# Peptides against a protein of PDB entry 7Q4I: the designs that were tried, part 222

Target 1, 281 residues: chain A of PDB entry 7Q4I
Amino acid sequence: HENSTIAERLYSEVRVLCWIMTNPSNHQKKARHVKRTWGKRCNKLIFMSSAKDDELDAVALPVGEGRNNLWGKTKEAYKYIYEHHINDADWFLKADDDTYTIVENMRYMLYPYSPETPVYFGCKFKPYVKQGYMSGGAGYVLSREAVRRFVVEALPNPKLCKSDNSGAEDVEIGKCLQNVNVLAGDSRDSNGRGRFFPFVPEHHLIPSHTDKKFWYWQYIFYKTDEGLDCCSDNAISFHYVSPNQMYVLDYLIYHLRPYGIINTPDALPNKLAVGELMPEI

## One batch from the design tools (peptide; made by RFdiffusion4, then SolubleMPNN)

Design b2_p29_1_s1 (from b2_p29_1, 20 letters changed)
Fold by OpenDDE base, seed 1:
Structure b2_p29_1_s1 (fold): chain B 281 residues (1-281), chain A 29 residues (1-29)
Amino acid sequence: as target 1 above (281 residues)
Amino acid sequence: DEIEEILKKNREEAEKKAKELHEEIEKLK
């Protein structure tokens, strides 16, 4: 028997809209598998594409396809969310169609924060943006106020937000959000362990998996380790997860249990006031 | 050690993919 009482409470109190970056060629190959696995645990799930798909619940945004249009697609996705869905959730997650997310762990991280606080979370990188920016592949989550500021204050002003659709999507949104005083939050747990990961679990969990000269170590905002200490026990996301690996992860996380081991959840933290952040570790 | 050889190969492949990704991101900036 499983006791999901706390998870059910958080599902109601910490409402998450997940939007998935996809394209028509990936609707059946990738996006469908997100919908069948972790995406079903979002309060609302929307696929952002260039073509409508009623089976997938995909929206056709007025943008071209290709990596050069990812920034354009992100701008249009958040405009669409603001217009149609801003009151449907408290938090708004961007993920790719090969990102895997443990939504319960994200709700746990977000629980103390007010959705009226202008903040966003993800895997924080240090280059190009003074406060840092969140890695696009690991996924990033905006508060309702962050979405409002992005769409209403940043996007209409070319001095605050890039009008062209070119550029690195994650860097460009990071610049725009900084320019409207949306804070780049710390997503680490109480032990200083990361929760959002721009690679598969294997790349983070295996010691000495990457060269010390690997760009990731120069980009990561907070110091991180390799091995089992790399990752929070409440990790939120991984990137480059194949469709098959999504089903494996769903099985391992939600079904496979070592007999006789009972995990007791930590107590929920106190709620923060509007504009208040958790102390950095 | 067979496991060590597999892990080494996986590391090399991962680093190659990550480098390609980095180069692609830099071209988009």
Scores: peptide ipSAE 0.021, ipTM 0.556, DockQ to the pose 0.250; fails the geometry check
Fold by OpenDDE base, seed 2:
Structure b2_p29_1_s1 (fold): chain B 281 residues (1-281), chain A 29 residues (1-29)
Amino acid sequence: as target 1 above (281 residues)
Amino acid sequence: DEIEEILKKNREEAEKKAKELHEEIEKLK
């Protein structure tokens, strides 16, 4: 018998709406596997697409398909959330249909923060945006206030937010959010280890003689180590996770247990006031 | 050997996708 009392408490106190970026061709191939695995642990799960799917609970956004429309989808998705769901959650996660998320670890990270604090979290990259921006594939989570500022203050103003649907969606939302004073938070744990990952676990965990010229090392905002110290014990997300790997991860994280090892959770940190961030690590 | 091959393939696929995204971002500059 597992004691899930703290996880149940956080499920109630740190409400997360997860929206999944997908397309009609991926509803059956990818998105349904998100719904059957980690997506079931969100307080609300919505699939954002160009076509409605009642079985999936997919919303048809007024956008075209293709990579050039990802920014358009992100804008319309958050407009839809603001109009219909802004009070259904405290935090609003964007993920791809090949992102895997440990929602309990995200709730743990978010617990001290007020949802009225204009902040968002993810895998922070340093280029293009002064404060940084969050990698689209790793998933990123906005506070309720961040969503409000994005939809109400940024999107209507072409000087603050790109009006066309072209561009890298993660960079463009990062620019918009910066322009309305939404803070790019630090998602690292107390040991300085990352929680949001733009690749599969294997890419981060296995030290490779990766060329020091690999773009990722130039993009990452915070210094990260390779190997076992790369990743928090409370890691939140991984990207490029295949549908089959989602089920493997679900089994490994939630079912497989080493007999005789009991993990005692750390105490929850104190809650922060509105506008306060955790101390820099 | 099979696990190493799967790991290698997954890494190569991830790196390829990430590189494509990077190239798209650079083209938008």
Scores: peptide ipSAE 0.022, ipTM 0.607, DockQ to the pose 0.396
Fold by OpenDDE base, seed 4:
Structure b2_p29_1_s1 (fold): chain B 281 residues (1-281), chain A 29 residues (1-29)
Amino acid sequence: as target 1 above (281 residues)
Amino acid sequence: DEIEEILKKNREEAEKKAKELHEEIEKLK
């Protein structure tokens, strides 16, 4: 018998709304597999699209399709969330329709933080934004206050937030959030291991003689080790996960157990005050 | 050898996806 008591407690205390970036061509190909796997562990799951899909629970945003409209879709998604769902959760995750997320590990990371703290988490990249920005593909999670500041303070001001729908979605939201003093948090665990990953596990876990010239090493905000020490035991997300790999990951993480190994969860950290962050590692 | 080939293929696929992501970020600048 699996004891889920702590996970159930965190499900209630750390409410997460997950919104999935998708398009009509991916509703059946990708998005439905998110809904059937990790998305069921969100407190609320919404698919943000250009077309409504009642089976998927997809919202038709007033945006065009295409790569040049991803920033437009992100702006409209957060407007929609703020208008309809800002009180339905404490934390608001953006993920792609090929991102896999271990929501329990995200709740564990978020537990000490107040949702009224203007903070967001993800895989932090260093270019273009002074404090860094979170990789769009790895997924990123905003506090309720971060969403409020983004929608109410940043979006209406062209000096703070790009009005055009063009640009790198993750960079543009990162600029907007910085301009309203939303902090780019450190998502690493107590050992300095990353939790949000912009690639599949294999890319991170396998010590590749990755060319030191690989762009990722120039973009990553925090120095990370390669190999098995790359990734937290409490990793949160991976990107470029195929629909089939989502089911494999769901099985491996939630069903497959080594007999005789009982993992006891670590004690929950103390809750932080509003505006307080975990000490830098 | 077979495991190494699978690992190599997975790395190549990951590097390709990573390059595509980088190119997307660069095109959007």
Scores: peptide ipSAE 0.016, ipTM 0.471, DockQ to the pose 0.383; fails the geometry check
Fold by OpenDDE base, seed 3:
Structure b2_p29_1_s1 (fold): chain B 281 residues (1-281), chain A 29 residues (1-29)
Amino acid sequence: as target 1 above (281 residues)
Amino acid sequence: DEIEEILKKNREEAEKKAKELHEEIEKLK
């Protein structure tokens, strides 16, 4: 018997709406596997598409398909969330249909923060945006106040947000959020280890003599190491996770246990005041 | 061994996908 008392408490106190970026061609191939695995652990799960799918709970956004419309989809997705679901959660996660998320670890990271604090978290990248921006593939989570500022203050103003649907989705939302004083938070754990990852676990966990010229090392905001020290024990997300790998990860994380090893959870930190962030490491 | 080969292939595929995504993002800027 598993003791889920703390996880159940956090499920109630740190409500997360997850929206999944998808398209009609991926509803059956990818998105349904998110729904059958990690997506079931969100307080609310919505698939943002160009076509409605009642089986998937997909919403048809008024946007075209293709990579050139990802920024358009993100804008319309957050408009839809603000209009219909802003009070259904405290935090609002964007993920792709090939992102895997450990929602309990995300709730643990978010617990001390007020949802009224204008903040968002993810894998922080340093280029193009002064405070940084969050990698689109790793997924990123906005506070309720961040969503409000994005939709109400930023989107209606073409000086604050790009009106065109073109551009890098993650960079464009990062610019908009900075322009309305939404803070790019630090998602690292107390040991300085990352929690949001823009690649599969294997890419991060296996030390590669990868060329230091790999673009990722130029983009990452915080210094990180490769290998076992790359990743928090409370890691939140991985990207490029195949449908089959989602089921493997679900089994490994939630079902497979080493006999005789009992993990005691760390105590919850104190809650922060509105506008307060954890100290930088 | 078979495990090392699988891990190598998975990494190569991930790196390829990451590169493709990066190139596409840069084209959209």
Scores: peptide ipSAE 0.019, ipTM 0.536, DockQ to the pose 0.382; fails the geometry check

Design b2_p29_1_s2 (from b2_p29_1, 17 letters changed)
Fold by OpenDDE base, seed 5:
Structure b2_p29_1_s2 (fold): chain B 281 residues (1-281), chain A 29 residues (1-29)
Amino acid sequence: as target 1 above (281 residues)
Amino acid sequence: DEIKKILEENRKEAEEKADKLHEEIKKKE
């Protein structure tokens, strides 16, 4: 017996369109496992590819395949979303076909924000973009207004947004969004713990798993620790999650229960006005 | 990045296993 009343409420009030970056070679290998696990908890799930797949609900974007086309694919994906789906959701998540997302935790984070606020969230990195940018691997979520500004204001202007398809996808979108005054939000919880993670849980949870010189520690915008304090109890995403691990995570998060422990959710915060962000922590 | 490489290798192995499992399920249906 489970009470999901609050989660159901948030499902209705905080509508999330998830688009998954994939390619034809990964439709069966990866993307279908997203669809069979966490992707089911999105209000809308779309797979962005270079080939159509009716079984997967994959869209064929007019882009080539390869690492050099990821930025091109992101631009076309958001164009497609804006044209066909901008009113189908309030928030628009980009994830990879090896990203796992706890959508309920994302809805909880997003609940106070207006979709008309030009903001996006993810694992914020410091380099290249003054306000920071969101790590592509951890996934990032744009408000409806952020998508509008990106597609309508940024993309058509080569001075604001890179017109070619080359470059680091996450950096390039970060530059474009900054140039149209989309704010790089703080996705940390009230304890200052991160919610979006560019690696698997083990990488973040185990202290000294990485060298102190590991690039991640230089890239993170906010100070973070390893171990149990690394991650919010309401963590949202992990990256490099294998297809098998997606099913394991689904089991652990949604099925496995410690008998006799009842988790009572915190009260929802007050909603923010348009343009307002959560206070600094 | 050595860690990324290890993760990628593990991912590939998991993908192959997942594909095999899916094929087996389809054959049984």
Scores: peptide ipSAE 0.023, ipTM 0.396, DockQ to the pose 0.047; fails the geometry check
Fold by OpenDDE base, seed 2:
Structure b2_p29_1_s2 (fold): chain B 281 residues (1-281), chain A 29 residues (1-29)
Amino acid sequence: as target 1 above (281 residues)
Amino acid sequence: DEIKKILEENRKEAEEKADKLHEEIKKKE
């Protein structure tokens, strides 16, 4: 018997719509495995594609396929969400079809924040955008107000948001959001450990004599350590997770238990007012 | 040793994918 009372409370109070970036070639190969694993823990799950798939619950966006269209998909996805689903959730997660997300940990991070606060969270990178931007692969989550500002204020203005569909989607949305005063939040835990990860757990957990020239160390906004101290006990996401690894992670996180060890959750923090952020760590 | 090898292979694959993505980003700016 497992006590999930707090998780159930957060499921109701911190509603998350997850939209998955995918394409028709990945509907069966990748996206269906998201739906069968972590995606089922979202309050709403939508697959954003170029073709409709009723079995997957995929939406056909008016965009082409390929890396050059990812920004176009992101714009159209949030337009679609704003038009059809803006009141169905409080928070709106973008993830890839090879991103794994522990939605309960995301709800825990988001709990103190008002969805009317213009903020978004993810793995923050420092280049190109003054306040930083969130890594596309690690997934990023916008508040309802952030979505509103993005769709209503940023997208219609070519001076605030890139009108063409080219560019890195995560950088471009980061620029747009900055231009409408959506804050790039700090997703780290109270110990300064990251929660959103642009790689698989193994990349972060295993200390490697990685060359200090590795791009990641130049891109990360916050200092991070390697090894067990790299990652929050309440980590939210990992990227480059294969379909098989999604099932492994589901088993390890939700089913496998060390006998005799009981985890007692920390108390929930106080809720913040609209526009307030957690103190800097 | 096999686990370490698998972890290293997975890491390399992830790094290569990430590097390619960042190279594409840099070319488009």
Scores: peptide ipSAE 0.015, ipTM 0.461, DockQ to the pose 0.391
Fold by OpenDDE base, seed 4:
Structure b2_p29_1_s2 (fold): chain B 281 residues (1-281), chain A 29 residues (1-29)
Amino acid sequence: as target 1 above (281 residues)
Amino acid sequence: DEIKKILEENRKEAEEKADKLHEEIKKKE
């Protein structure tokens, strides 16, 4: 039998609303598989779309479809969250309909932080934004205060946040958040290993899987290693996860156990004050 | 069976450690 007492405690104390970026064509193909796998471990799960789907719990945002509207969809999604759900959670995760998330590991990372701290986490990229920005595909999580600042302070001001719906979604939100002093946090573990990944596990775990000239190595904010040392034992997310792979990951992570190995959780760190971050590694 | 005994002892020790850790975490919070 498994002891989930700490996970249950963190579920109550570190409340996460997950919103999934999707579209009507992906409701059945992708989004429903998120709902049937990792999305069920969120405190609240909302699918942000251009069409309503009552089976999926999808919201129809007043935006068009297509890659050129992803930024528009993100703005409207966070407006919707702020209006309807800002008190329903402490942390607000954006993920794609092909992102897989280990929500318990995210709660563990977030546990010491106050949701009133203006911070967000993800796979940090260095270009375009001075403090960095979080990769859209890996998913990123905003504190409640970060959402408030984004919606109330940034979005209404064209000087702080792009009014047009065009542009790279993750870069644009990164610019907006920086402009309202939301900190781009460090999501790495105590060993300096990443937790949010913009690709499937195989691309990170296999040494030299990608060309050294691959854009990713120029974009990553923090130096990372390849192989098993690439990734935290408490990794949070992977991107480009197929619907079938979501079920495989669910099995591997939550069901498959090596006989005779019992994992004990580490002690929780001390809670930080409002505005305080974990020490840099 | 010595292997079974070792496994059972290790399991018991691990469970006890886990329980203690859970209690300590609860007390600190």
Scores: peptide ipSAE 0.000, ipTM 0.252, DockQ to the pose 0.014; fails the geometry check
Fold by OpenDDE base, seed 3:
Structure b2_p29_1_s2 (fold): chain B 281 residues (1-281), chain A 29 residues (1-29)
Amino acid sequence: as target 1 above (281 residues)
Amino acid sequence: DEIKKILEENRKEAEEKADKLHEEIKKKE
């Protein structure tokens, strides 16, 4: 018997709407597996596509398909969310159809923050945006206020937000959010370990004698180590997770238990005031 | 050895995908 009392409390108090970036060719191949695994733990799950799919709960956004339209999809997705769902959640997660998310760990990270604080979290990268931006593949989560500022203040102003649908989706939203004073938060745990990851667990956990010239080391905003110290015990997301790996992760995280080991959750931190962030580590 | 090889291949594929994405980003800036 599992005691889920704290998780149930956080489910109610830290409401998360997850929107999944997908396309019609991936509805059956990828997106449905998100719905059948980690996506079911979101308070609301929406698939953003170019075609409607009633079985998947996919929305047809008025955008074309292709990598060049990812920024367009992101803009239209958040417009759709703001118009229809802004009060359905406190936090709004973007993920890809090959991103895996431990939603309970995300709720734990978000718990102290007010959804009225203009902040967003993810795997922070340092290039192109002064305060940094969040990696698109790792997924990123906006507060309700951040969504409001993005849709109402940034998107209508070409000086604040790129009107063209071209460009890197994660960089462009990062620029827009910075321009409306949405803060790029620190998603690291109290030990300074990352929670959002732009690769599969194996790539982060296994020390590779990867060349220090690998772009990732130049892009990460916070210094991180490879190996077992790379990742928080409360990690939130991984990218490039295949459909089969999603089921494996679901089993490992939610079903597989070492007999005789009982984990006690840490106490919840104090809630922060509106506009307040956790102290930097 | 086989597991290590599979992991290395998967890593290489993921890195290549990530690199392509970043190259596309840079071309559009």
Scores: peptide ipSAE 0.023, ipTM 0.568, DockQ to the pose 0.308

Design b2_p29_1_s3 (from b2_p29_1, 18 letters changed)
Fold by OpenDDE base, seed 2:
Structure b2_p29_1_s3 (fold): chain B 281 residues (1-281), chain A 29 residues (1-29)
Amino acid sequence: as target 1 above (281 residues)
Amino acid sequence: SEIEKILKENREKAEKIAKELDEKIKKEE
């Protein structure tokens, strides 16, 4: 029997609402597999779509479908969350229907932070936004206060937040959040390794898998190494994960064990005061 | 409200788990 006592504690103390960006064509193809794998480890799981699906617990947002409407869907999703679910969680994760998330590792990262701190985490990119923004594909998580500021302070003001639905979703929310003093946090572990990844594990773990001229190296906010040192042992998310790969990852992470190797969890850090961040490495 | 009840129950469960964990840690020290 696996000792999950600390994971159970964090499940209760670090409540995460996960909302999944999807569309009606992906409800059966992709979204249901999120629900059957990592999504079940969220405290609350909501699928944000343009059509209702009672089996999936999908919400029909008043938005059109298409790549040009992703920003609109994000705005409506957080409006919906704020109106109906702001007290159901402490942290609010956006993920795509092809994002895989190790929710326990996310809770571990978030544990020291107050949900009343205006902060959000993800894979930080440096272009377009002064403090950086979080990659949409890797998923990003907002504190309760960040959601409040986004919905109440940013969205109603066209000078602070783009009113139309066009633009890169992750860049636009990054601009809005910066304009209301929501901090772009550092999600790296104590060794400086990343936790949120905009690609599959293979793309990050294999040295020289990508050309040095690949856009990713110009976009990444923090320096990253290649190979096994690229990724935290407590990595949180990967993107472009197929439905089949989700089940494989679930097996590898939660079921497959090397005999005789016992993993002892590290001690939890001290909790931070409201507004306090961990020092950057 | 139903939400308040759930939050209260979760807090109580969390506190219980935390106490148990703290006791375990103290015994191991």
Scores: peptide ipSAE 0.016, ipTM 0.304, DockQ to the pose 0.012
Fold by OpenDDE base, seed 4:
Structure b2_p29_1_s3 (fold): chain B 281 residues (1-281), chain A 29 residues (1-29)
Amino acid sequence: as target 1 above (281 residues)
Amino acid sequence: SEIEKILKENREKAEKIAKELDEKIKKEE
């Protein structure tokens, strides 16, 4: 027995279009499992591929496959979204076909923000981009205004956005977004805990699981801890989640309940004005 | 089943994390 009234409200008020980066070889192996798990909680779910798949609801973008084309695919994906779906949602999430997302937690984070604020959220990395950029694997979410600026202002200008399809996808979009004054938001909770994670939960939750010399610690924009203090109780995403793990996570998050413990949601914060961000922690 | 295996593994991991958390809490008290 659950009270989903707040979740239902947020579903209506914080509309999220999720687009999934995939390819034809992963339609059955990975993408369909996103559709069967967390993807069903998006207001709209689109799989961006190089081949159409009506069963999956995949779009064939005019790009090739491979790592050298990921940036090209991202550009075309957002062009497609802007052309066909810009008014279908308020927020636009990019995720990989091995990213798991708790969409309700994302809506909670996004609730105070105006979709007309040029902002995007994710796991912020510090290299290459002055304000930082969001890790591609952890997934990142753009406001409607951020999408508009990206597609209309950045993409047409080679001085603002790389015209070639090569390069690190997340870095390149980060550069483009910075160049059109889309702000790299802080996705941490009120306790300073992260919400977007570029690895599986185990890599973040287990203390000393990773070598301190691991590149991740040099890339993270904000200081983070290991163990249970690593992650918000309202965490949003994890990466490198296998298809089977997606079903497990769905069960653990949405079905498994400890008897006698009822989680009461916190009150929603006040909405921010257009252009206003929450104070940094 | 493969799912049962994963659930078992996750349970074990969760229990480990819980123990570590309990130890941390005890040290902070």
Scores: peptide ipSAE 0.000, ipTM 0.255, DockQ to the pose 0.039
Fold by OpenDDE base, seed 3:
Structure b2_p29_1_s3 (fold): chain B 281 residues (1-281), chain A 29 residues (1-29)
Amino acid sequence: as target 1 above (281 residues)
Amino acid sequence: SEIEKILKENREKAEKIAKELDEKIKKEE
């Protein structure tokens, strides 16, 4: 029998709306598998598409399809959330239809923070944005106040937020959020290990003689180790996860247990005041 | 390498399990 008492508490106290970036061609191929796996652990799950799908619970946003419209889709998605769902959650996660998220670990990270603090979390990259920005593929989570500032203050002002739908989605939202004083938080654990990952677990856990010239090492905001020490024991997300791998991860994380090992969760930290951040390591 | 061989075999096994699980879920719906 699983003891999920703390997880149940966090489910009620740290409400997360997850919106999934998808398209009509991926509704059956990818998005439905998110719904059947990690997406069911969100307090609210919405698929943002260009076509409605009642089975998937997909929203048809007024955007075109294609890689050049991802920024446009993100803007419309958060407008939709602000209009219809801003009070349905405390935190608002963007993920791709090939992102896998351990929602309980995300709630644990978010627990100390006030949703009224203008902050967002993810895999922080250093280029293009002074405070950094969060990698789109790893997924990123905005506080309720961050969503408000993005939609109400940033989006209506072309000087603060790009009006065109072109550009790198994650960079553009990062610029907009910086311009309205939404803080790029540190998602690392107490040991300095990352929680949001822009690749599959295999790419992070296995020391591949990846060329030190690999772009990722130049983009990461915080220094990370390779191999088994790369990742937090409370990791939150991985990207480029196939539908089959989502089921494998669900089994390994939520069903497979080593006999005789009892996990006692650490005590929850104290909650922070509005505007207060955890000290950076 | 021997490690690469093991990793490949493990991946193939994992994919098989995932496929079986997916089929089971589809039948129960």
Scores: peptide ipSAE 0.000, ipTM 0.283, DockQ to the pose 0.033
Fold by OpenDDE base, seed 1:
Structure b2_p29_1_s3 (fold): chain B 281 residues (1-281), chain A 29 residues (1-29)
Amino acid sequence: as target 1 above (281 residues)
Amino acid sequence: SEIEKILKENREKAEKIAKELDEKIKKEE
């Protein structure tokens, strides 16, 4: 029998609102599978789209569709969250409709941090933004204070935040957040292993003789080892996960158990004060 | 490679499980 007592405690103490970036063409194809798998473990789940869908709980944002509107959709999504849901959670996760997230591992990472600390986490990339920015595909999570600063301080000021809806969504939010002193946190575990991944598990776990010229190695902020040591045992997210793979991952992570092996969770770390971060490794 | 073979076999098994789980979820709704 499974003991979920500590996970239930973290569910109540580390409240996460997950918003999913989607579009009307993907409501049935992709988004519904998020709702049926990992999305059900969020405290609140909202699908951000251009069309309303009552079955999915999708919100129609006042934006057009296409890759050139992703930044616009992100701005409107966080405006909507701030207006309607800012007190419904402590942390606010953006994910794509092909991102898979282990929400319990995210709560574990976030537990020591105050939601009043202006910080956000994800897979940190080094280009374009001095402190780095978080990969859009891997998903990224903002504290409540980070959302407040983004919506109230950054968005209304074209000098701090791009008013045009064009551009790389993850880079643009990264620039805006830096300009209002939201810190790009370190999401690595105590062994220096990553938790947010912009690709499927297979691409991270297998030492691909990827040409050293592969863009990922130039973009990653922290040096990571290749192979089995690439990934934390408490990994949080993977990207480019197909609908079928979401169900497989749900089965493997939450249902499949090796008989006779019992895992004991590590002790929770001490809580940090407002404004404090864990030391970088 | 041996790893690629294992991954292929695991993928095929996983796809079967995924279909079965999807059908189960649809029936419960």
Scores: peptide ipSAE 0.000, ipTM 0.321, DockQ to the pose 0.032

